# Ledger of designs, part 18: peptides against a protein of PDB entry 5NXQ

Target 1, 114 residues: chain A of PDB entry 5NXQ
Amino acid sequence: EIQIPVSMAAEEEYLRSKVLSELLTDTLENDGEMYGNENEVLAALNGAYDKALLRLFASACSDQNVEKALSLAHELKQDRALTAAVKISERAELPSLVKKINNIREARYEQQLK

## One batch from the design tools (peptide)

Design b1_p18_2_s4 (made by RFdiffusion4, then SolubleMPNN)
Fold by OpenDDE base, seed 2:
Structure b1_p18_2_s4 (fold): chain B 114 residues (1-114), chain A 18 residues (1-18)
Amino acid sequence: as target 1 above (114 residues)
Amino acid sequence: MEEEEKEKEEALKAQLLQ
């Protein structure tokens, strides 16, 4: 049995969740057709997407690849996922990354208040 | 890589597997 490395499995799940989330988002934004469950499906897909990204993020933190980790943090959709990324970065002892992710989080809060 | 850095890496990996 070929054991797929955990990082490759996380990348596959990320790509799958990304494609599905983008497809559903585009459908909702462009077609305006609501069949009654799309918001629930979208929330589930966004949750799966962020979960997959957080696995990649933590792998990047373990590799001390701060630039890759920061790039992945920008792709996170939910504030709860950014909070998780901060906790991962704190545990990885990457204070520069913690500060950068907190800045992303603050910027998103300021955008929601406008 | 110091033994402490390795332990931190293993602890990060363990949290992600849960």
Scores: peptide ipSAE 0.051, ipTM 0.633, DockQ to the pose 0.029
Fold by OpenDDE base, seed 1:
Structure b1_p18_2_s4 (fold): chain B 114 residues (1-114), chain A 18 residues (1-18)
Amino acid sequence: as target 1 above (114 residues)
Amino acid sequence: MEEEEKEKEEALKAQLLQ
């Protein structure tokens, strides 16, 4: 079995999950056809997407690449994934990144209240 | 230093798999 590097596997899964999540979202928004399970499929795809991003985020933190890590954190969809990114940043001893991710969370909460 | 960094990376990977 060819061991695919963990970084390449995470990038492939990210791209796959991103494309499928975007396609499903566009279908739900533009096509009035409900098959009854699209929300469950979308939630599963978003979960896989955020998981793949968090792997890339962890790698960026290990490389001490704060700019790359922050860019990846902006792409996270779920608040639970941002919470995981904070915990990762804390363990990586990147307090500047922790603060920046918390600012992303706060901005999203303010948008949901409008 | 390298072993402690590796252990931190492994602990971080383990949390992402849960």
Scores: peptide ipSAE 0.044, ipTM 0.632, DockQ to the pose 0.028
Fold by OpenDDE base, seed 3:
Structure b1_p18_2_s4 (fold): chain B 114 residues (1-114), chain A 18 residues (1-18)
Amino acid sequence: as target 1 above (114 residues)
Amino acid sequence: MEEEEKEKEEALKAQLLQ
């Protein structure tokens, strides 16, 4: 059995989930009425996408690669995923990264208020 | 690596597997 390194498996999952999320988003934007469960499918895809990103994020934190971890955190879609990234960063003892992710959260809240 | 640092590293690795 070829053991795929955890990092490569996470990258594959991320890319797959990203492509599926983009395809569904494009379909929802271009094809007005999908078959009645599009929002649930989109939420599931976004959940899978963020989960895949969080695996990469945790790997970057394990490597103490703060800049890579921050770049991945910017790609997270849901606020709950950013909250998970904060918890991972706290456990990784990366207080600078915690602050940077909280700044991303604050910026998103400010954008939702405009 | 102190025992506490090891436990934190193991907890972080366990998160990679979830």
Scores: peptide ipSAE 0.053, ipTM 0.632, DockQ to the pose 0.028
Fold by OpenDDE base, seed 4:
Structure b1_p18_2_s4 (fold): chain B 114 residues (1-114), chain A 18 residues (1-18)
Amino acid sequence: as target 1 above (114 residues)
Amino acid sequence: MEEEEKEKEEALKAQLLQ
């Protein structure tokens, strides 16, 4: 059994989930056919995508690479994933990163209110 | 210090796998 390094497996899953999410989004935008399950499929894909990103985010936090961690946090789609990233950053004792992620959350809430 | 940092890293990894 070839054990793929956890970091490499997380990058592969991120890329796969990203491509699938983009393809589904493009299909929904282009074909305009709302099959009643497409939103559920999209939510599942976004969940898998955010989960893969959070693994990379945790690795960046372990490396104390705040800039990389912040870049990954910007790519997170769901607010629940940003909340998870905050908890990760708190445990990693990265208060500067916690503040920056909270700023991303606040900015997204302000965009949803417009 | 180094053991506590490692334990925190392991706890962080364990929570992401749930």
Scores: peptide ipSAE 0.046, ipTM 0.633, DockQ to the pose 0.029

## One batch from the design tools (peptide)

Design b1_p19_1 (made by RFdiffusion4)
Fold by OpenDDE base, seed 2:
Structure b1_p19_1 (fold): chain B 114 residues (1-114), chain A 19 residues (1-19)
Amino acid sequence: as target 1 above (114 residues)
Amino acid sequence: EEYDELVEELSEEIEEKLE
């Protein structure tokens, strides 16, 4: 894996992945038809999206900008990405952020049960 | 597991700034 410093992580990649992920998601939701690998493509895009977000998240953590970090965490799609955010927050010694992100996870769990 | 390497990478960078 190529290591790219957080400072070099491009917001461009985040924006690109966000747009593509949203477009694909909307298309699949509207069409309702599956023609093969749409789910795989979506998963890949979502993965790239969350990874890009996590880089931005880490940058916010490094700036001790808890509010910005939390805002970014809310944009994460995958639960495992939220888990990653928690781990990063722990390493950043931001316990308040850890608690808030865990609250996000709990809220999503409750939503899934409904 | 998929995020483990990324977490470590980003965490290390943060820790360096906190020093």
Scores: peptide ipSAE 0.571, ipTM 0.926, DockQ to the pose 0.757
Fold by OpenDDE base, seed 4:
Structure b1_p19_1 (fold): chain B 114 residues (1-114), chain A 19 residues (1-19)
Amino acid sequence: as target 1 above (114 residues)
Amino acid sequence: EEYDELVEELSEEIEEKLE
């Protein structure tokens, strides 16, 4: 039996989720059709996307690759996912990364207030 | 609560690697 490394599985999941999210977004923007469940579907896809991304993020943290981890954090869509990334960073004992992710959150908050 | 389980799972994996 072939065992797939966790990192490879995470990458595959991320790519799949990313593609699906993009396809749905494009469909909504181009077709303009509403069936009443688009927001729910988007939320579900975003959740799957962020969770997959967090797995990659955690892998980067394990490698002590703060730069890569931060880059991945920028790709997170949901604030809750950023919060999760902060928690993971804390457990990874990467305080510099914690600060940088919190800066991302603060920046997004400020943008939403405008 | 949505990410709590995932955070714990991933955190444990990281901690194991850091030991």
Scores: peptide ipSAE 0.572, ipTM 0.925, DockQ to the pose 0.805
Fold by OpenDDE base, seed 1:
Structure b1_p19_1 (fold): chain B 114 residues (1-114), chain A 19 residues (1-19)
Amino acid sequence: as target 1 above (114 residues)
Amino acid sequence: EEYDELVEELSEEIEEKLE
């Protein structure tokens, strides 16, 4: 598999996946129709979105731009993607970022309990 | 799991740049 350098982060893929994810979400909310595979499509789109975002996140970590990295982490949709961001932050030796991302996760957990 | 390979890839690149 060809590795894509973090310096060449998939911004185009991020933008594309973001737009598609939003369009699908809006469509489902407006129409209220489910044909069986919408959840699978949404999951796939969200996965692609988060993976693309994680590349941008890693680039920010590489630049030691903690504030940018944190901003990007807030845009992650899936908890498992946040977990990935934590792991990347740990490997990047950015403990402050680790703590802040874990705070995001905890906040989302609390919201789910309501 | 799903992100393990990506995490490893991106982490290695970060480590190389920070060295």
Scores: peptide ipSAE 0.569, ipTM 0.926, DockQ to the pose 0.783
Fold by OpenDDE base, seed 5:
Structure b1_p19_1 (fold): chain B 114 residues (1-114), chain A 19 residues (1-19)
Amino acid sequence: as target 1 above (114 residues)
Amino acid sequence: EEYDELVEELSEEIEEKLE
């Protein structure tokens, strides 16, 4: 079975994705000009960002570093990515982390309802 | 789901380390 080592987490990919996501977001907020595909590009960049971040998150989980894992979870942007983090935490047998990440999800959900 | 494969890969690695 092919496994990708978590230790080989794409830290560089994470940083690259983060920078690009932030740059695009800032550009959209400052310029306000839309060409029709910016939302799709942003979604793709955010997806790549979250996936890269999840690899770092999993690495923290493997080290049983709950504090680091939680810190990384707060950096996740998409709800689907938080759900993925919960699933990873469950498999890592870190119930306290599961609860805390679910709290993040609930807080964001409540914020969106307002 | 978009993250299903990634979750599985990362989870399997974690489980192996926990053994």
Scores: peptide ipSAE 0.568, ipTM 0.926, DockQ to the pose 0.730; fails the geometry check

Design b1_p19_1_s1 (made by RFdiffusion4, then SolubleMPNN; from b1_p19_1, 5 letters changed)
Fold by OpenDDE base, seed 3:
Structure b1_p19_1_s1 (fold): chain B 114 residues (1-114), chain A 19 residues (1-19)
Amino acid sequence: as target 1 above (114 residues)
Amino acid sequence: SELEELVEELSEEIEKKKE
């Protein structure tokens, strides 16, 4: 069995999940021909995507690379994933990043209310 | 939840790297 570095594995998972999520989303938006469980499938794909992204996010936090971590946080799709990113940032003792991620969450909340 | 477990896992990794 081939051992893959954690960072590379996370990136591969991220890219795979991203592609699948985007393809499914495009299909729903453009064709509208999906099975009855399309929303559940999409949610599962988004979950996998965010989890992979969070691994990259945590790595950036470990490197004290706030800008990279923030850019990754912007790519997160689910609110619960942003919450996870906040928790990771707190553990990494990056209060500035915590504030910025909370700003992302607040902005998304406001957009949903419009 | 699975996500909570992931957070804990990643947090532990961060703490280990600080040492």
Scores: peptide ipSAE 0.420, ipTM 0.885, DockQ to the pose 0.821
Fold by OpenDDE base, seed 4:
Structure b1_p19_1_s1 (fold): chain B 114 residues (1-114), chain A 19 residues (1-19)
Amino acid sequence: as target 1 above (114 residues)
Amino acid sequence: SELEELVEELSEEIEKKKE
């Protein structure tokens, strides 16, 4: 069996999940509903998407590429995923990244309140 | 949860690379 490096596998998974999420979004925008379970499907896809991103995020943290990690964090959709990114950043001992991701979370909270 | 398990997995990988 062919062994694929973690970084390459993460990239492939991210691209796949991103495409699927975009396709679903386009379908919902144009057709309205998907068999009455569109929210469940969307949540599942978002979860997979964020998990794939977090793998890339962890790789960026490992490389101490804070700017790349932050860019990836902005692409995360769920608050729970941002929380996960914070935890990973803490383990990577990147306090500046922790602060910046928390700022993202706070900004999203404020937007939801409006 | 699956996400929490992933966080631990990724965190362990980071720690392993640091040492």
Scores: peptide ipSAE 0.418, ipTM 0.884, DockQ to the pose 0.717
Fold by OpenDDE base, seed 5:
Parts: sequence; C-alpha cells; structure tokens
Structure b1_p19_1_s1 (fold): chain B 114 residues (1-114), chain A 19 residues (1-19)
Amino acid sequence: as target 1 above (114 residues)
Amino acid sequence: SELEELVEELSEEIEKKKE
C-alpha cells in the first residue's frame, strides 16, 4: 500500500465528504423524504465535511496563506466549525484572519435574524 | 468533543511547523 501525503489525504477526504453532503442535501430538498434519521445523517456528513475543510484550513494557515485560509473558511457550514477556524487562526497567530472569520460568523448571525 | 480534539491536533501541528 502506498502512503498518501497528508495534504492529498485531506483533499480526498474533503472532496468525498463534500460530494456526499451535497448529494444528501439535494435529495432531501427535492424528494422531501423523511424516515427519522436523515437530519442526523446530514449533520454527520456536514460535520465530516467541515472537519475535512478544517484540515485544509490549518494547512493554509501553516503556509501563512491568509487568502486561501479565508476562502476555505467561507466554505465551512457549521458555526462551530467557524469557531474552530478562529481558534486555529489564533494559534497560528493570524489576527487579521481571526477578524475576518468572526465577520463571517456575524454575517451569518444577521442572516438568521432576518 | 471530536471537533475540539481536532482543533487541538491541528493547532499542535501548526505550532510544530512554526518551530
């Protein structure tokens, strides 16, 4: 078995989880079927998706690539994942990124209020 | 939580690279 580089593994995980999350989301939106556990499955998939993204995000932070990190943060779905990104950014000593991610969180809060 | 553990893991990796 060939050892896959961490960055490639993270990318693979992200892409896989993204596809599955989108597929389930589309299915629920279009078919409207609910058997009692679909929401939990969706949440789990979204969780996996965000975790995969956070790995890529951390890599971008390590590279001091703020723009890439910010772009990835915009793709995060859950608020708790954004919070995680903030914490990672703080550890990476990227205060500008912290501010920008917090702005994303605030913007989403405002949308929820509407 | 699992996410919290991931944050710590990733943070440690970042810190390691900074050294």
Scores: peptide ipSAE 0.417, ipTM 0.885, DockQ to the pose 0.843
Fold by OpenDDE base, seed 2:
Structure b1_p19_1_s1 (fold): chain B 114 residues (1-114), chain A 19 residues (1-19)
Amino acid sequence: as target 1 above (114 residues)
Amino acid sequence: SELEELVEELSEEIEKKKE
């Protein structure tokens, strides 16, 4: 896979992935029709979405824009993506952001237990 | 994984910019 520099990360990719992910999610939640591969497709779309978002997140970290980075982290869907965000934050030497993202993870864990 | 690879790439770019 070709890795695109953070500075060249396309917000278009993020927006496209976001729209597709949301559409598929809504379809699965509302239609109730199963064709056998919906979950796999959703996972793939969510993966692409989170990857695109992480590029934006990394850019925000690079700019030392903790507020923007945190806002982006809240938009991440997968736990593994939050873990990725933590790692990026650590590399960016943003300990406050690390703590806040870990709080997001913990909150989601608690919600899943309900 | 692909995600792990992405993290490393992004981290490297952040580190590069810090230098």
Scores: peptide ipSAE 0.419, ipTM 0.885, DockQ to the pose 0.658

Design b1_p19_1_s2 (made by RFdiffusion4, then SolubleMPNN; from b1_p19_1, 6 letters changed)
Fold by OpenDDE base, seed 3:
Structure b1_p19_1_s2 (fold): chain B 114 residues (1-114), chain A 19 residues (1-19)
Amino acid sequence: as target 1 above (114 residues)
Amino acid sequence: SELEELVEELSEEIEKKKA
């Protein structure tokens, strides 16, 4: 079995998940329901997407690339994924990143209240 | 949860690199 570097594997997984998520979204918007399970499929895809993104995020943290990590955090869809990113940032001892990610969470909360 | 497990795994990997 060929071992793929974590960063490469994460990137591939992210891109795959992103493409599938976008494709499904576009399909639902243009072609309608997909046998009544579209919400479950979307949730699963979003979960996979965020997990893949978190792997990239962790890699960026490992590289001490805070700007890249923050950029990736902005791409996370689920609040639970942002929470995960905070935890990873804490373990990576990147307090500035923790603060900025929490700001993202707060901003999203405000949007939901509108 | 699976996500929490992933967080732990990724965190451990980061810790290993810091050690």
Scores: peptide ipSAE 0.476, ipTM 0.903, DockQ to the pose 0.745
Fold by OpenDDE base, seed 4:
Order: sequence, then structure tokens, then C-alpha cells
Structure b1_p19_1_s2 (fold): chain B 114 residues (1-114), chain A 19 residues (1-19)
Amino acid sequence: as target 1 above (114 residues)
Amino acid sequence: SELEELVEELSEEIEKKKA
């Protein structure tokens, strides 16, 4: 059996999840109809998307590539995923990245309050 | 949760590379 490196597998999963999430979003925006499970499907897709992205994020952290890691963090959709990114950053001993990701979270909180 | 488990997995991988 062919073993694919974790980084390559993560990228493939991320791209697939991103495409599916975008397709679902477009469908909901264009059709405007809810049948009761679309939000659950979207949440599931977002979860898979964020998990794949976090694998890429962790890889960037391991490379000490703070700018790449931060760029990836901006692409995370769920607050719980940002929290996960903070925890990973702490374990990677990247305090500057921790601060910047917390700033992302705070900005999103303010947006939700408006 | 699954996400928490993933965090631990990824964190361990980072620590392993640092060692």
C-alpha cells in the first residue's frame, strides 16, 4: 500500500473540503431554501475543512513559519478551530503567533456583536 | 471531542520533531 506523507494528505483533504464547503454555500445563497439539515451539513463540512486546515497549520508551526501559520489561521471558520490553533501554537512555543490568533478571535467576537 | 484529540495528536507530532 502506498503511504502518502501527512502534509500531502492534509493538502488534498483541505482542497476537497474547501470545494465542497464553497459549493454548499453557493447553493444555499442561490436557492435560499432550507429543508432542515443544510446547517448541519454545513457544520460538518466546516468541521472537516478546519481539521484539514489545522493539519497544515501544525506543519507550518513545525517549520517555524509564523507568517504561513497565521495566514492559515485566518482561513479557519470556527471559533473552536481558532482555539485549537492557539493551543497548537502554545505547544510549538510561538507566543507571537498565539497573540495574533487571539487578535483574530477578538475581531470575530466584535463582528458578531454588531 | 474529535477536535481536542486532533490537537493533542498534532501537538505531539510537533514535540516529536523538536526533539
Scores: peptide ipSAE 0.474, ipTM 0.902, DockQ to the pose 0.811
Fold by OpenDDE base, seed 1:
Structure b1_p19_1_s2 (fold): chain B 114 residues (1-114), chain A 19 residues (1-19)
Amino acid sequence: as target 1 above (114 residues)
Amino acid sequence: SELEELVEELSEEIEKKKA
């Protein structure tokens, strides 16, 4: 069995989950008909997507690449995933990144209220 | 939760690289 580097595996999982998540989202927005469990499937796909993205995020934090980490954080879909990113950033001792991710969360909260 | 476990795993990996 050939072992794939962690970084490559993370990228592959991210791309796969991203494609599936986007496909489902587009389908629901255009038709809204599937198997009756659309919301559950969407949640599962979004969860997988965010998990894959968080792996990339953690890698960027490990490399002390704050700009890359922040860019990845913007791609996170779920609020709970942003919270996870904050926790990872705290462990990585990147306070500037923590602040910027919290700003993302606040901005999304404001958008939901409108 | 699974996500919480992932966070802990990733955090540990970061700390190992820093130490």
Scores: peptide ipSAE 0.474, ipTM 0.903, DockQ to the pose 0.743
Fold by OpenDDE base, seed 5:
Structure b1_p19_1_s2 (fold): chain B 114 residues (1-114), chain A 19 residues (1-19)
Amino acid sequence: as target 1 above (114 residues)
Amino acid sequence: SELEELVEELSEEIEKKKA
């Protein structure tokens, strides 16, 4: 079997998860209910999406590409995923990135309160 | 959790590359 580089595999998983998440979102918005399990399905897809994205995020951190890492962090959907990104950034010893991601979290908290 | 495990996994990979 052909082995795919980890970076490429992560990218493929991200793209796949992104497409599925978007398709589900569109379906829920336009077609309504999914037999009572739509929230569970959405959570699962969002989880997979964020996990895939975090792999790309970690790769960017490894390259010390802070700007790319930050851009990826903005694409994370769940707060727990942002928390994960912070933890990864801390261990990568990228304090500026930690601060910026925490700012993203705070901004989202404020938005939720509106 | 799975996410916590992923964080540890990815963190370890980053540390390996730094070393």
Scores: peptide ipSAE 0.475, ipTM 0.903, DockQ to the pose 0.892

Design b1_p19_1_s3 (made by RFdiffusion4, then SolubleMPNN; from b1_p19_1, 7 letters changed)
Fold by OpenDDE base, seed 4:
Structure b1_p19_1_s3 (fold): chain B 114 residues (1-114), chain A 19 residues (1-19)
Amino acid sequence: as target 1 above (114 residues)
Amino acid sequence: SELEELVEELGEEIEKAKE
């Protein structure tokens, strides 16, 4: 049995989830077709997307690649995923990354208040 | 690894929250 590296598998899942999420989003925004469960499907896809990103994020942290990790964090969609990224960063003992991700969260909170 | 285990745990929490 072929064992695929964790990082490679995570990247594949991320790309797949990203494409599907974007396709659904584009369909809703551009075509406006509703079938009754699109929001639920989108939420599920976004969850899978963020989960896949977090795997990549953790891999970047393990590599001590803070710049890549931060870039990936910016791609996270859900606040809970950012919270997860903070926790991963803390476990990885990357305090600078923790601070920067918290800044992302704060910025998004501010945007939501507008 | 420790981080891999943590991300799986956190990922499961995220997925369950969407159910």
Scores: peptide ipSAE 0.550, ipTM 0.911, DockQ to the pose 0.103
Fold by OpenDDE base, seed 5:
Structure b1_p19_1_s3 (fold): chain B 114 residues (1-114), chain A 19 residues (1-19)
Amino acid sequence: as target 1 above (114 residues)
Amino acid sequence: SELEELVEELGEEIEKAKE
């Protein structure tokens, strides 16, 4: 069986998760509240989305492509995912990226306070 | 790779927290 490179697999999963997350989000925003396990589904989709992004993020870090890594970090939705990105950046020994991601987290905290 | 392993570990934590 043909083995797909990790980066390609991550890209596919990201795109799939992104589309599904956006579709569900749009549905909730446009059609109102759904009944059942929709919140759980949304949480799962967002989790999968961020996980896929983190794979791409790690790949960018491995390539020492800080600009791409930072761009991907901006696309992360969950705070815990940003925290994960920081840990990945630390392991990759990219302190400048660590600082920039922490700035993203702080900015989001400030937005929540407003 | 080391980073890939870390991603999988962190990813599992993220997904478990959503359950």
Scores: peptide ipSAE 0.550, ipTM 0.911, DockQ to the pose 0.102
Fold by OpenDDE base, seed 2:
Structure b1_p19_1_s3 (fold): chain B 114 residues (1-114), chain A 19 residues (1-19)
Amino acid sequence: as target 1 above (114 residues)
Amino acid sequence: SELEELVEELGEEIEKAKE
């Protein structure tokens, strides 16, 4: 049996989750159809999406690719996922990345307050 | 790796919080 590298598996999961999340979002926005369970489905998809992204993020951190890691962090949807990214960055001993991700979090908090 | 393990732990927390 062929063993798939973790990074490749993460890419596949991310792409799948991203596509599904986007398709659902587009459908709801374009068609306006609500049946009562879409929010729950979307929440689940967003969770899976962020989890997949975090795998990619960690891989980038492991590669010491701070720019790629930061780019991926910007794609995270949930605040808890950003918090997770900070923890990963701390473990990876990338303080500059920690600061930049915290800036993303703060910016989003400010957006919510407006 | 250490980071991979951390991701799995944090990912589980994220998923559990959604449930």
Scores: peptide ipSAE 0.549, ipTM 0.911, DockQ to the pose 0.103
Fold by OpenDDE base, seed 3:
Order: structure tokens, then sequence, then C-alpha cells
Structure b1_p19_1_s3 (fold): chain B 114 residues (1-114), chain A 19 residues (1-19)
């Protein structure tokens, strides 16, 4: 059996999840029809997407690549995933990144109120 | 690594919440 590096596996899963999530989202937006388990499928896809992205995020943190980590954080969809990114940043002892991610969260909260 | 283990834990929680 071929062993794939963790980072490569994460990237592959991220890309797959991203494509599927975007495809489903576009379909729902274009057709305006939500029947059956589409919402459940979308939630599952978004979860898998964010999980894969968090693996890449942690890798960037390990490399002390704050700019890459921040860029990846902007791609996270769920608030709980941003919270996870904060926790990872804290463990990585990157307080500047923690602040920047919290700013992302606050900005999204404000947008939701509008 | 420590961060990898943390990600797996947090990721698992995220996945379970979406099930």
Amino acid sequence: as target 1 above (114 residues)
Amino acid sequence: SELEELVEELGEEIEKAKE
C-alpha cells in the first residue's frame, strides 16, 4: 500500500471537498430547490472541507508561516472551524495570528447582523 | 505532532456535529 504524506492527503481531501461543496452550493443557488437530504449533504461536505483545511492550517502554523495560515483561515466556512483555528494558533504560540483570526470571526458576526 | 493530534481531535468534533 502506498503511504501518502499527511500534508498531501490533506490537500487532496481539501480539493475534493471544495469541489463537491461548491458544486452543490451552485446547484442549490441556481435551481432554488432544496429537497430531501441536500442540507444534510451540504453540512457534511462543509464539515469535511473545514477539517481538511484545518490540517493545512496546522501545517502552516508548524512552519511558522503566519501569512499562509491567515490566508487559509479566511477560507474556513464554519464559525466552529475558526474557533478551532484559534485554538490551534494558541497551541502554536502565535498570538498575532490569534488576534487576526478573531478579527475574521468578529467581521463575520457583524455581517450576519446586517 | 502535537498540532496534528489537536487537529484530528477538533476535526472529529466538527464532523460529528454535522452527522
Scores: peptide ipSAE 0.549, ipTM 0.911, DockQ to the pose 0.103

Design b1_p19_1_s4 (made by RFdiffusion4, then SolubleMPNN; from b1_p19_1, 9 letters changed)
Fold by OpenDDE base, seed 4:
Structure b1_p19_1_s4 (fold): chain B 114 residues (1-114), chain A 19 residues (1-19)
Amino acid sequence: as target 1 above (114 residues)
Amino acid sequence: SELEKLVEELSAEIEKAKA
């Protein structure tokens, strides 16, 4: 059996989920056709996407690469995923990263209110 | 690793909350 490193597996899942999410989003925005389950499919894809990102995020935290971790956090789509990133940062004992991710979350809250 | 386990735990919680 071929062993795939965790980081490589996470990267593959991220890329796959990202491509599928973008393709579906573009199709819905441009074609406008709804068959009843597209939103649920998109939500599922976004969930897989964020999970893959969080794996990469945790890897960056383990490497003490705050800049890479922050860059990945900006790519997260769900608010709950940002909350998860905060918890991961806390566990990794990276308080500066915690603050920066909370700033991202606050900025998104403000946008939702507009 | 500890962080990998945390990711799996938190991801599972996120999925559960959406359902």
Scores: peptide ipSAE 0.565, ipTM 0.924, DockQ to the pose 0.102
Fold by OpenDDE base, seed 3:
Structure b1_p19_1_s4 (fold): chain B 114 residues (1-114), chain A 19 residues (1-19)
Amino acid sequence: as target 1 above (114 residues)
Amino acid sequence: SELEKLVEELSAEIEKAKA
């Protein structure tokens, strides 16, 4: 079995999940087709998407590329994924990144309350 | 790496929470 580097695997999964989630979302919004499993598929795609992003995020942290890490964090969809990014940042000893990601979380909370 | 392991751990936790 050929092992793909983690970064490449993460990028591939990210791109795949992103494309598929966008296509599914567009289909649901524009065509209204419901077969009963679209929400489950979307949830699964979102999970895979965020997981891939977190892998890329961790890689960026390892490279001490805070700007790239922050950019990736903005692309995370789930709040739990942002929480994970915070923990990864803490482990990577990047307190500035921790603060910035927490700001993202807080901003999203405020948006949900509107 | 340590961070890679952490990603896998946290990702697993996220999936469990959704179930």
Scores: peptide ipSAE 0.569, ipTM 0.925, DockQ to the pose 0.103
Fold by OpenDDE base, seed 5:
Structure b1_p19_1_s4 (fold): chain B 114 residues (1-114), chain A 19 residues (1-19)
Amino acid sequence: as target 1 above (114 residues)
Amino acid sequence: SELEKLVEELSAEIEKAKA
């Protein structure tokens, strides 16, 4: 068995999930649902996508790379994932990143209300 | 690592909340 670094594995999973999520989204937007479970699949893909991102995010935090971590946080789709990123940032003792991610969350809330 | 473990825990919580 070949051991793959966590960051590398996360990157692969992120890319896979991203591609599949985008493809499914495009399909739903253009062709609609065919099998009746596309929304569930999309939700699952989004979960996997965010999980992969969070792994990358944690790696960035470990590297004390706030800019990279913040960039990754912007790519998170679910609000709960952003919340998770905040908690990870707190554990990593990166208060500046905590503030920045909370700003992202607040901005998304405001956008949804408009 | 500690952060890796935290990611797994938080991810699991997120998935459970959706179920």
Scores: peptide ipSAE 0.569, ipTM 0.925, DockQ to the pose 0.102; fails the geometry check
Fold by OpenDDE base, seed 1:
Structure b1_p19_1_s4 (fold): chain B 114 residues (1-114), chain A 19 residues (1-19)
Amino acid sequence: as target 1 above (114 residues)
Amino acid sequence: SELEKLVEELSAEIEKAKA
């Protein structure tokens, strides 16, 4: 088997998941009907998407690239993924990044209340 | 790396919570 760098694998998975998510969304919007398994498919895609992002996020943290890490965190969809990003930031000893990601999470909470 | 391992662990936890 061909082994590729972790960052490249993460990027590939992210792009694939993103494209598939967009295609599914477009299909649903065009058809105007919801089927029984569509929500499950979307959830699975979002999971894979966020996992790929977290891999990229960890790589950015390792590089001490806070700006890149923060940009990636903004792309995360699930709240649990943001929580994971916080924990990764803590392990990477990047307290400024921790605060910034927590701000993202808090902002999303406020949006849900409105 | 340490962070890469952490990503895998956390991702697994997220998936378990959804199930």
Scores: peptide ipSAE 0.566, ipTM 0.924, DockQ to the pose 0.103

